# Peptides against a protein of PDB entry 4Z63, part 126

Target 1, 334 residues: chain A of PDB entry 4Z63
Amino acid sequence: LCLGMNDLTGNIPEDLFHLKRLNLLGIQENRLSGSLSREIRNLSSLVRLDVSWNLFSGEIPDVFDELPQLKFFLGQTNGFIGGIPKSLANSPSLNLLNLRNNSLSGRLMLNCTAMIALNSLDLGTNRFNGRLPENLPDCKRLKNVNLARNTFHGQVPESFKNFESLSYFSLSNSSLANISSALGILQHCKNLTTLVLTLNFHGEALPDDSSLHFEKLKVLVVANCRLTGSMPRWLSSSNELQLLDLSWNRLTGAIPSWIGDFKALFYLDLSNNSFTGEIPKSLTKLESLTSRNISVNEPSPDFPFFMKRNESARALQYNQIFGFPPTIELGHNN

## One batch from the design tools (peptide; made by RFdiffusion4, then SolubleMPNN)

Design b2_p17_2_s1 (from b2_p17_2, 6 letters changed)
Fold by OpenDDE base, seed 5:
Structure b2_p17_2_s1 (fold): chain B 334 residues (1-334), chain A 17 residues (1-17)
Amino acid sequence: as target 1 above (334 residues)
Amino acid sequence: VVIDLENSSWVSSVNED
């Protein structure tokens, strides 16, 4: 049953929960309000539940133990409060959980040993507090993780050295500290292609340690951190780099010539720093900007990117990195 | 340009930019 993208109001009719053979319930992008009924437990054949972009409130019901076939739960952009229900945090069938842009609170706890199928987790823009869950690497299929815009004070857990499934990771604006430790840990994530750390590590030094290596890194975004230091030499070994945003920092020194050696680099933002010297001639030879035929295998995160051209501009949503125009921004350097 | 993941406001309604 797909009723998304309408002007539906009120609550879900109780009789809908008698549809025991229902595999797909999509009621997204409406004005549905009230609590999400516990009677969703009666939808025992449910594979996909999409209640996103509504006015739902209250706690998410703890009935996911009665939904053994549920693979997709999309509840983003609602007014949900409380925590992740125990039955949801223990779901062995769930592949994707999206609860972005809610009012969920408390400590984030998932039973990753039980969540054997979880591959995508979006909990961005909530009120989770405390530390990042140390057991996330135990979610052996977890590839995409958005935890941006929460209050995860502290550091990236040491256990994330073992996060082999991790490919797309965002911790943007989550009050994180110790960028040196974070990068030192995350370099061990052998499948990491996309790393977003914007609005963290306020005023720290960007590490220039030649021992750091991100072999598969395609997207690095560490904007608006007020980071000090220079262009990090370790980044020169990330030969697959496609997008680099280090804008709105306090980085100094020259832009190194190796920045033009990235064959797939199509988006570079080093604006609003304190870089000096000449623009490297190698930037004028970037193959991605001069040749039409670069087959860029794009990373496909399940979370969108938002780009603001300026502080007053409306954020543009991009579902794919390829949606970004080829860009070189070097403005506002000293 | 600042690349981020969300521009949500919780003032009066759940607004996602």
Scores: peptide ipSAE 0.065, ipTM 0.669, DockQ to the pose 0.067; fails the geometry check
Fold by OpenDDE base, seed 2:
Structure b2_p17_2_s1 (fold): chain B 334 residues (1-334), chain A 17 residues (1-17)
Amino acid sequence: as target 1 above (334 residues)
Amino acid sequence: VVIDLENSSWVSSVNED
């Protein structure tokens, strides 16, 4: 049953919960309000539940133990409060959980040993607090993780050295500290292609440790951190780099010539730093900017990227990094 | 350009209603 993208108001009719053979319920992009009914437990054949972009409030009902076939739960952009219900945090069937842009709070707890099918987790823009859950690496299929815009104080857990499934990771604007430790840990994530750390590590030094290595890194965004230091030499070994944003930091020194050696680099933002010297001639040789035919095998995260041209500008949503125009921004340097 | 995964302008509109 697909009723999305309408102007439906009020509550879900109770009779809808008698549809025991229903595999898909999509009621997204409406004006449905009130609590999400506990009677969703009666939809025992449900594979996909999409209630996103509504006016739902209250706690998410703890009925997911009665939904053994549920693979997709989309609840982004609602007014849900409380925590992740225990049955949801223990769901063995769930592949994708999207609860972005709610008012969920408390400590984030997932039973990753039970959540054997979880591959995508979007909990961005909530009110989770405390520390990052140390057991996330136990979610052996978890590839996409957005935890941005929560209040996760402290450091990246040491256990994330074992996060082999991790491919796309955002911790943007989550009050994280110790960038040296974070990078030292996350370099062990062998499948990591996309790393977004914007608005963290305020005023720290960007490490220039030659022992750091990110083999499969395609996207690195560490903008608006007020980071000190220079262009890190370890980044030169990330041969698959496609997008680099280090804008709005306090980086100094010259832009190194090796920045032009990245064959797939199509988006470079080093603006609003304190770089000096000449623009490397190697930047004019970037193949990705000269050839239209570079099939960039873009990582496809399950979450959109948002680009803000200015701090006051509306963010533009991009579903794919390839949607970004080929860009070299070197403005506002000394 | 600051790349983020969250639209900060949109969070304000849901809480204002």
Scores: peptide ipSAE 0.092, ipTM 0.690, DockQ to the pose 0.080
Fold by OpenDDE base, seed 1:
Structure b2_p17_2_s1 (fold): chain B 334 residues (1-334), chain A 17 residues (1-17)
Amino acid sequence: as target 1 above (334 residues)
Amino acid sequence: VVIDLENSSWVSSVNED
């Protein structure tokens, strides 16, 4: 049943929960309000539940043990409060959980040993607090993780050295500290292609440790951290780099010539730093900007990127990295 | 330009910070 993209109001009719053979319920992009009914438990054949972009409130019902076929739960952009229900945090069937842009709170806890099918987790823009869950690497299929805009105090857990499944990771604006430790840990994530750390590590030094290596890194965003230091030499070994944003930091020194050696680099933002010297001539030879036909095999995260040009500007949504216009931004370094 | 995974300017967002 697909009723999305309407102006439906009120609660879900209780009789809808009598549809025991229903595999897909999509009621997204409406004005449905009130609590999400516990009677969802009656939809025992449910594979996909999309209640996103509504006005739901209250706690998410703890009924996911009665939904053994549920693979997709989309609840983003609602008013849900409380924590992740125990049955949801233990769901062996769930592949994708999206609860972005809610009011979920408390300590984030998932039973990753039970969540054997979880591959995508979006909990961005919530009120989770405490530390990052140390057991996230136990979610052996978890590839996409957005935890941005929560209040995760402290450092990236050492256990994330074992996060082999991790491909797309955002911790943007989550009050994280110790960028040196974070990068030192995350370099061990062999499948990591996209790393977003914007609005963390305020005023720290960007490490220039030649021992750091991100083999498959395609997207690195560490903007608006007030980071000190220079362009990190370790980044020159990330030969697959496509997008680099280090804007709004306090980086100094020259822009190194190796920045133009990235064959796939099509988006570079080093603006609003304190870089000095000449613009490297190698930037004029970037293959991605000179040749029209580079089929960039782009990572397709399950989460969109948002580009904000100015603090007052509306963020532009990009569902794919290729949606970004080819850009070299070096402004505001004086 | 600040790239993020969250749209703080999304007017239709309920709890966007």
Scores: peptide ipSAE 0.104, ipTM 0.683, DockQ to the pose 0.085; fails the geometry check
Fold by OpenDDE base, seed 4:
Structure b2_p17_2_s1 (fold): chain B 334 residues (1-334), chain A 17 residues (1-17)
Amino acid sequence: as target 1 above (334 residues)
Amino acid sequence: VVIDLENSSWVSSVNED
């Protein structure tokens, strides 16, 4: 049953929950309000539940133990409060959980040893606090993780060195500290292709340790951290780099010539730093900017990228990094 | 430009099946 993209108001009729053979319920992009009924438990054949972009409030009902076939739960852009219910945090069937842009709070707790099918997790823009859950790497299929815009104080857990499934990771604007530790840990994530750490590590030094290596890194975004230091030499070994944003830091020194050696680099933002010297001539040789034929059909993460020109600007949504305009931004340097 | 991962609305269309 698909009723998305309408102007439906009120709550879900209780009789709808008698549809025991229902596999797909999509009621997204409406004006549905009130609490999400616990009678969802009666939808025992449910594979996909999309209640996103509504006015739902209250706690998410703890009934997911009665939904053994549920693979997809989308509840983004609602008014949900409380935590992730225990049955949801223990779901062995769930592949994708999206609860972005709610008012969920408390400590983030998932039973990753039970969540054997979880591959995508979007909990961005909530009110989770405390520390990052150390057991996330126990979610052995977890590839896509957005935890941005929460209040995860402290450091990236040491356990994340074992996060082999991790490919796409955002921790933007989550009050994280110790960038040296974070990068030192995350370099062990051998499948990591996208790393977003914007608005963290306030005023720290960007490490220039040649021992750091991100072999599969395609997207690195560490903007607006007021980071000190220079362009990190370890980044030159990330030969697959496509997008680099280090804007709005306090980076100094020259822009190194190796920045033009990245064959796939099509988006570079080093603006609003303290770089000096000449623009490397190698930037004029970026193949991605000169050749029309780089059809990079790579799988995108299950979360879009949002670009803001400034803090007050509306974010531009890009579902794929390849949708970004080819860009070299070096403005506002010394 | 500050890149973040805020409004993942399109995820509703992602079906891994």
Scores: peptide ipSAE 0.081, ipTM 0.676, DockQ to the pose 0.050

Design b2_p17_2_s3 (from b2_p17_2, 7 letters changed)
Fold by OpenDDE base, seed 1:
Structure b2_p17_2_s3 (fold): chain B 334 residues (1-334), chain A 17 residues (1-17)
Amino acid sequence: as target 1 above (334 residues)
Amino acid sequence: VIINLTGSSWVSSVDPD
C-alpha cells in the first residue's frame, strides 16, 4: 500500500493493521500525526515500512520482534522521541534503518551481533548522546552510516579500525575530538570511500603524517573545523579522490601542485582558509573538469549532502555526490 | 569548470535548521 505524497492527516486507521499480508506500507510525505501505533505488530508480513516525512510523535513502538520480515524502516523527518526500541536494535531482518531528523535521545545502542543484515544506518540529526557505539564494526554488513548532528563526545572508537564493511561515513557536527586519532583509526577501513567530518575537531591540527593512507577515498569533507596546519601530504596518495572540502578552516601554506594530479577530482573547496602562494597550474588540467563525461554510476552514500553557500543561506540538499557541480573554490584565503 | 571564489560555502551532511 503506497499512499505517499498526499495531504493525509490524522493517524493511521486501525483497520489498516488488519492487513496481515501487507508487504509494503508507504505513507511517507503526508501530515500524519500522533503516535505510531503498536498495532503495526499485526503487519507480520511487512517488508518495508515508510512513515517518513510526517508529523509522528512519541516513542517508536517496541514491536519489531513481531515483524520478522522487515527489511526497510524509513522514519526520517518525524517527531519521534526516546531511544531505538530494543526489538529494532536486535532485528536480524533489518537491512536499512533511517530515522534521520527526529528527536531520538539517550545513548545509541545497537546489538550489531543480532543485526546481521543491517547495511544502512541513518540516525543523523537526532539527540543521541554519549560515545559512539564501539560495537558498530560488529554489524558485518554495515556500509552506510550517518550519525551526523548528534552529541557523541570523545574520540572515534579504536574498534573502528576493524570496520571493514564501512564505505560511507558521516559524523558531521557530532562533537568529536582528536582528528589525528580519528584519521589514524579510519585509515584501516579498507572500503571507506566517503568520509564526512565537518564541524568537529574544533581548532585541532590537521595531521600531516605520511603514514596515513586512504586507498579508496573518493570523498573527503572536513569543513568548518577551524583546523590548523597545511594541506596534508598523505592525501596525495588517495588517487581516486573526487570531492575534497577543507573549507572554513585555518589551513596555511601553499596549495600543493599534486592537488591537480587527481584525475577524478571534480569538486574542490579550499575556501575560507589562510593558504598562500600561487594557484597551482595543475588545477587547470584536471581531467574531470575538462571532460563532460563523468560516469554518474558510482555508488553514493544513502545520506544526503548539504551545501551552505554562506552562514545565513539555506543549505542546498544534494542526494548524490554527482549532483555537485564541478567546482573549484579557493576564495577567502587572504 | 565552476570556479567558486565566494569562499562562503561548505559541504556537510548536517540537516539544515
Scores: peptide ipSAE 0.121, ipTM 0.747, DockQ to the pose 0.826; fails the geometry check
Fold by OpenDDE base, seed 4:
Structure b2_p17_2_s3 (fold): chain B 334 residues (1-334), chain A 17 residues (1-17)
Amino acid sequence: as target 1 above (334 residues)
Amino acid sequence: VIINLTGSSWVSSVDPD
């Protein structure tokens, strides 16, 4: 049943929960309000539940133990409060959980040993607090993780060295500390292609440790951290780099010539730093800036990117990295 | 090649306020 993209108001009719053979319930992009009914438990054949972009409030009902076939739960952009219900945090069937842009709070806890099918987790823009869950690497299929815009204090857990499934990771604006430790840990994530760390590590030094290596890194975004230091030499070994944003930091020194050696680099933002010297001539040789054929078929993260053109501007949402125009920004360097 | 020298943009996964 698909009722998305309407002006439906009120709550879900109780009679809808009598549909025991229903595999898909999509009621997204409406004005549905009130609590999400616990009677969803009656939809025992449910594979996909999409309640996103509504006015739902209250706690998410703890009924997911009665939904053994549920693979997809989309609840982004609602007013949900409380935590992730225990049955949801233990769901063995769930592949994708999207609860971005809610008011969920407390410590983030998932039973990753039970969540054997979880491959995508979007909990961005919530009110989770405490530390990052150390057991996330136990989610052996977890590829996509957005935890941006929560209040996770402290450091990236050491356990994330074992996060072999991790490919797309965003921790933007989560009050994280110790960028040296974070990068030192995350370099062990052999499948990591996208790393977004914007608005963390306030005033720290960007490490220039030549031992750091991100083999498969395609997207690195570490903007607006007030980071000190220079362009990190270890980044030159990330030959697959496509997007680099280090804007709004306090980076100094010259822009190195090796920045032009990235064959796939189509987006570069080094703006609002303190770089000095000449613009490397090698930047004019970036093949990706001249070739139209950026392979559209590369896997993108499930979480959106937001580009903010200025502090007062509305952020533009991009669902795919390839949606970014080929860009070089070097403005506002001293 | 769009060289944007204005330097006023940044990329994030953070929802706009």
Scores: peptide ipSAE 0.020, ipTM 0.661, DockQ to the pose 0.849; fails the geometry check
Fold by OpenDDE base, seed 2:
Structure b2_p17_2_s3 (fold): chain B 334 residues (1-334), chain A 17 residues (1-17)
Amino acid sequence: as target 1 above (334 residues)
Amino acid sequence: VIINLTGSSWVSSVDPD
C-alpha cells in the first residue's frame, strides 16, 4: 500500500492494521500525526515500513519482534521521542534503519550481535547523548553510518579499528574530541571511502603524521573545525580522493603541488583558511576537471550531504556527491 | 568546472535547521 506524497491528515485508520499480508506500507510525505500505533505489530508480513516526512510523535512502539520480515524502516523527519525500542535494536531482519531528523534521545544502544543484517544506519539530527557505541563494529554488515548532529562527547572508540564493513561514516557536529586519535583509529577501516567529520575537534591540530594512511578514501570532509597545522602529507597517498573539504579551518603554509596529482579529485574546498604562497600549477592539470570521460565511481552514502554557502545561507541538500559541481574553492586565505 | 574562490562554502551531513 503506497499512499505517499499526499495531504493525508490524522491518524492511520486502525483497520489498516488488519492487512496481515501487507508487505509494503508507504505513507511518507503526508501530514499524519499522533503516535505510531502499536497495532503495526499485526502487519506480520511487512518488509518495508515508510512513515517518513510526517507529523508522528511519541515513542516508537516496541513491536518489532512481531515483524520478522521487516528489512526497511524509514521514519526520518518526524517528531519521534524516546529511544530506539528494544525489539528494533535487536532486529535480525532489519537492513536499513533511517530515523534521521527526529527527537530521539538517551544513550544510543544497539545489539549489533543480533542485528546481523543491518547495512545502513541513519540516526543523524537527533538528541542522542553519551558516548559513541563501542559495539558498532559488531554489526558485521554495517556499511553506512550517519550519527551526525547528536551529542556524542569524547573520542572515537578504539574498537572502530575493527570496523571492517564501514564504508560511509558521518560524525559531523557531534561534539567529538581528539582528531589525531580519530584518524589514527579510522585509518584501519579498510573499506572506508567517505569520512565526514565537520564541526568537531574545535581548535585542534590536524595531524601531519606520515604513518597515517587511508587506502580507499574518496571523500574527506573536515570543515569548520578551526583546525591548525598545514596540508597533511599523509593525504597525498590517498590516490582515489574525489572530494576534499578542509574549509573554515586555520590551516597555514603553502598548498602543496601534490594536490593536483589526484586524478579523480573533482571537488576541492580549502577556503577560509590561512594558506600562503602561490596556487599550484598542478591544479590546472586535474584530469577530472579537464577530461569529461572519467567515470568516477562515486561513493554513494545513504545519508544526504549538505552544502552551506556562507554561514547565513541555507544548506543545499545533495543525495549524491555527483550532485556537487566540479569546484575549486580557495577563497579567503589572506 | 566551477572555480569558486569566494571561500564561503563548506560541506557537511548535518540537516539544516
Scores: peptide ipSAE 0.025, ipTM 0.672, DockQ to the pose 0.841; fails the geometry check
Fold by OpenDDE base, seed 5:
Structure b2_p17_2_s3 (fold): chain B 334 residues (1-334), chain A 17 residues (1-17)
Amino acid sequence: as target 1 above (334 residues)
Amino acid sequence: VIINLTGSSWVSSVDPD
């Protein structure tokens, strides 16, 4: 049953929960309100539940043990409160959990040893507090992780060295500290292609450690951190780099010529730094900026990107990295 | 090639305020 993208109001009719053979319930992008009924437990054949973009409130019901076939739960952009229900945090069937932009709170706890199918986790823009869950690497299929805009004070856990499944990771605006430790840990994530760390590490030094290596890194976003230092030499080894945003930092020195050696680099933002010297001539040779037809069928993260063009401007949402226009931004350097 | 020299942009994965 798909009823998404309407102006439906009120609550879900109780009779809907008698549909024991229902595999898909999509009621996203409505004005449905109230609590998500516990009677959803009666939908024992449910594979996909999409309640996103509604006005649901209260706690998410702890009934996911009665939904053994549930693979997809989308609840982003609601008013859900409380924690992740225990049955949801232990779901062996769940492949994707999206609860972005809610009011979920407390410590983030997932039983990753039970969540054997979890591939995508989006919990961005919630009220989770405490530390990042150290056991996330135990989610052996977890590829996409957005934990942005939570209050995860402290450092990236050491256990994340073993996060081999991790491909897309965002921790933007999560009160993280110690960028040197974070990068030192995350470099061990062999499948990491997208790393977004914007609005963390305030005023720290961007490490220029030549021992750092991100072999498969395609997207690096570390904007608005007030980072000091220079363009990091270790980044020159990331030959697959496509998007680099280091804007709104306090980086100094010259823009190195190796920045033009990135054949796939189509988006470069180094604006609002303190770079000096000449613009490298190699930047004019970036094939990705000159060739119209880079149909790069590259996997994008499941979490959205936002581009804020001005502090006063509305952020533009991009659902795909390739949605970004080919850009070189070097403005406001001294 | 849009060289946006207007250094007011930054990328995030954070929902706009």
Scores: peptide ipSAE 0.237, ipTM 0.771, DockQ to the pose 0.839; fails the geometry check

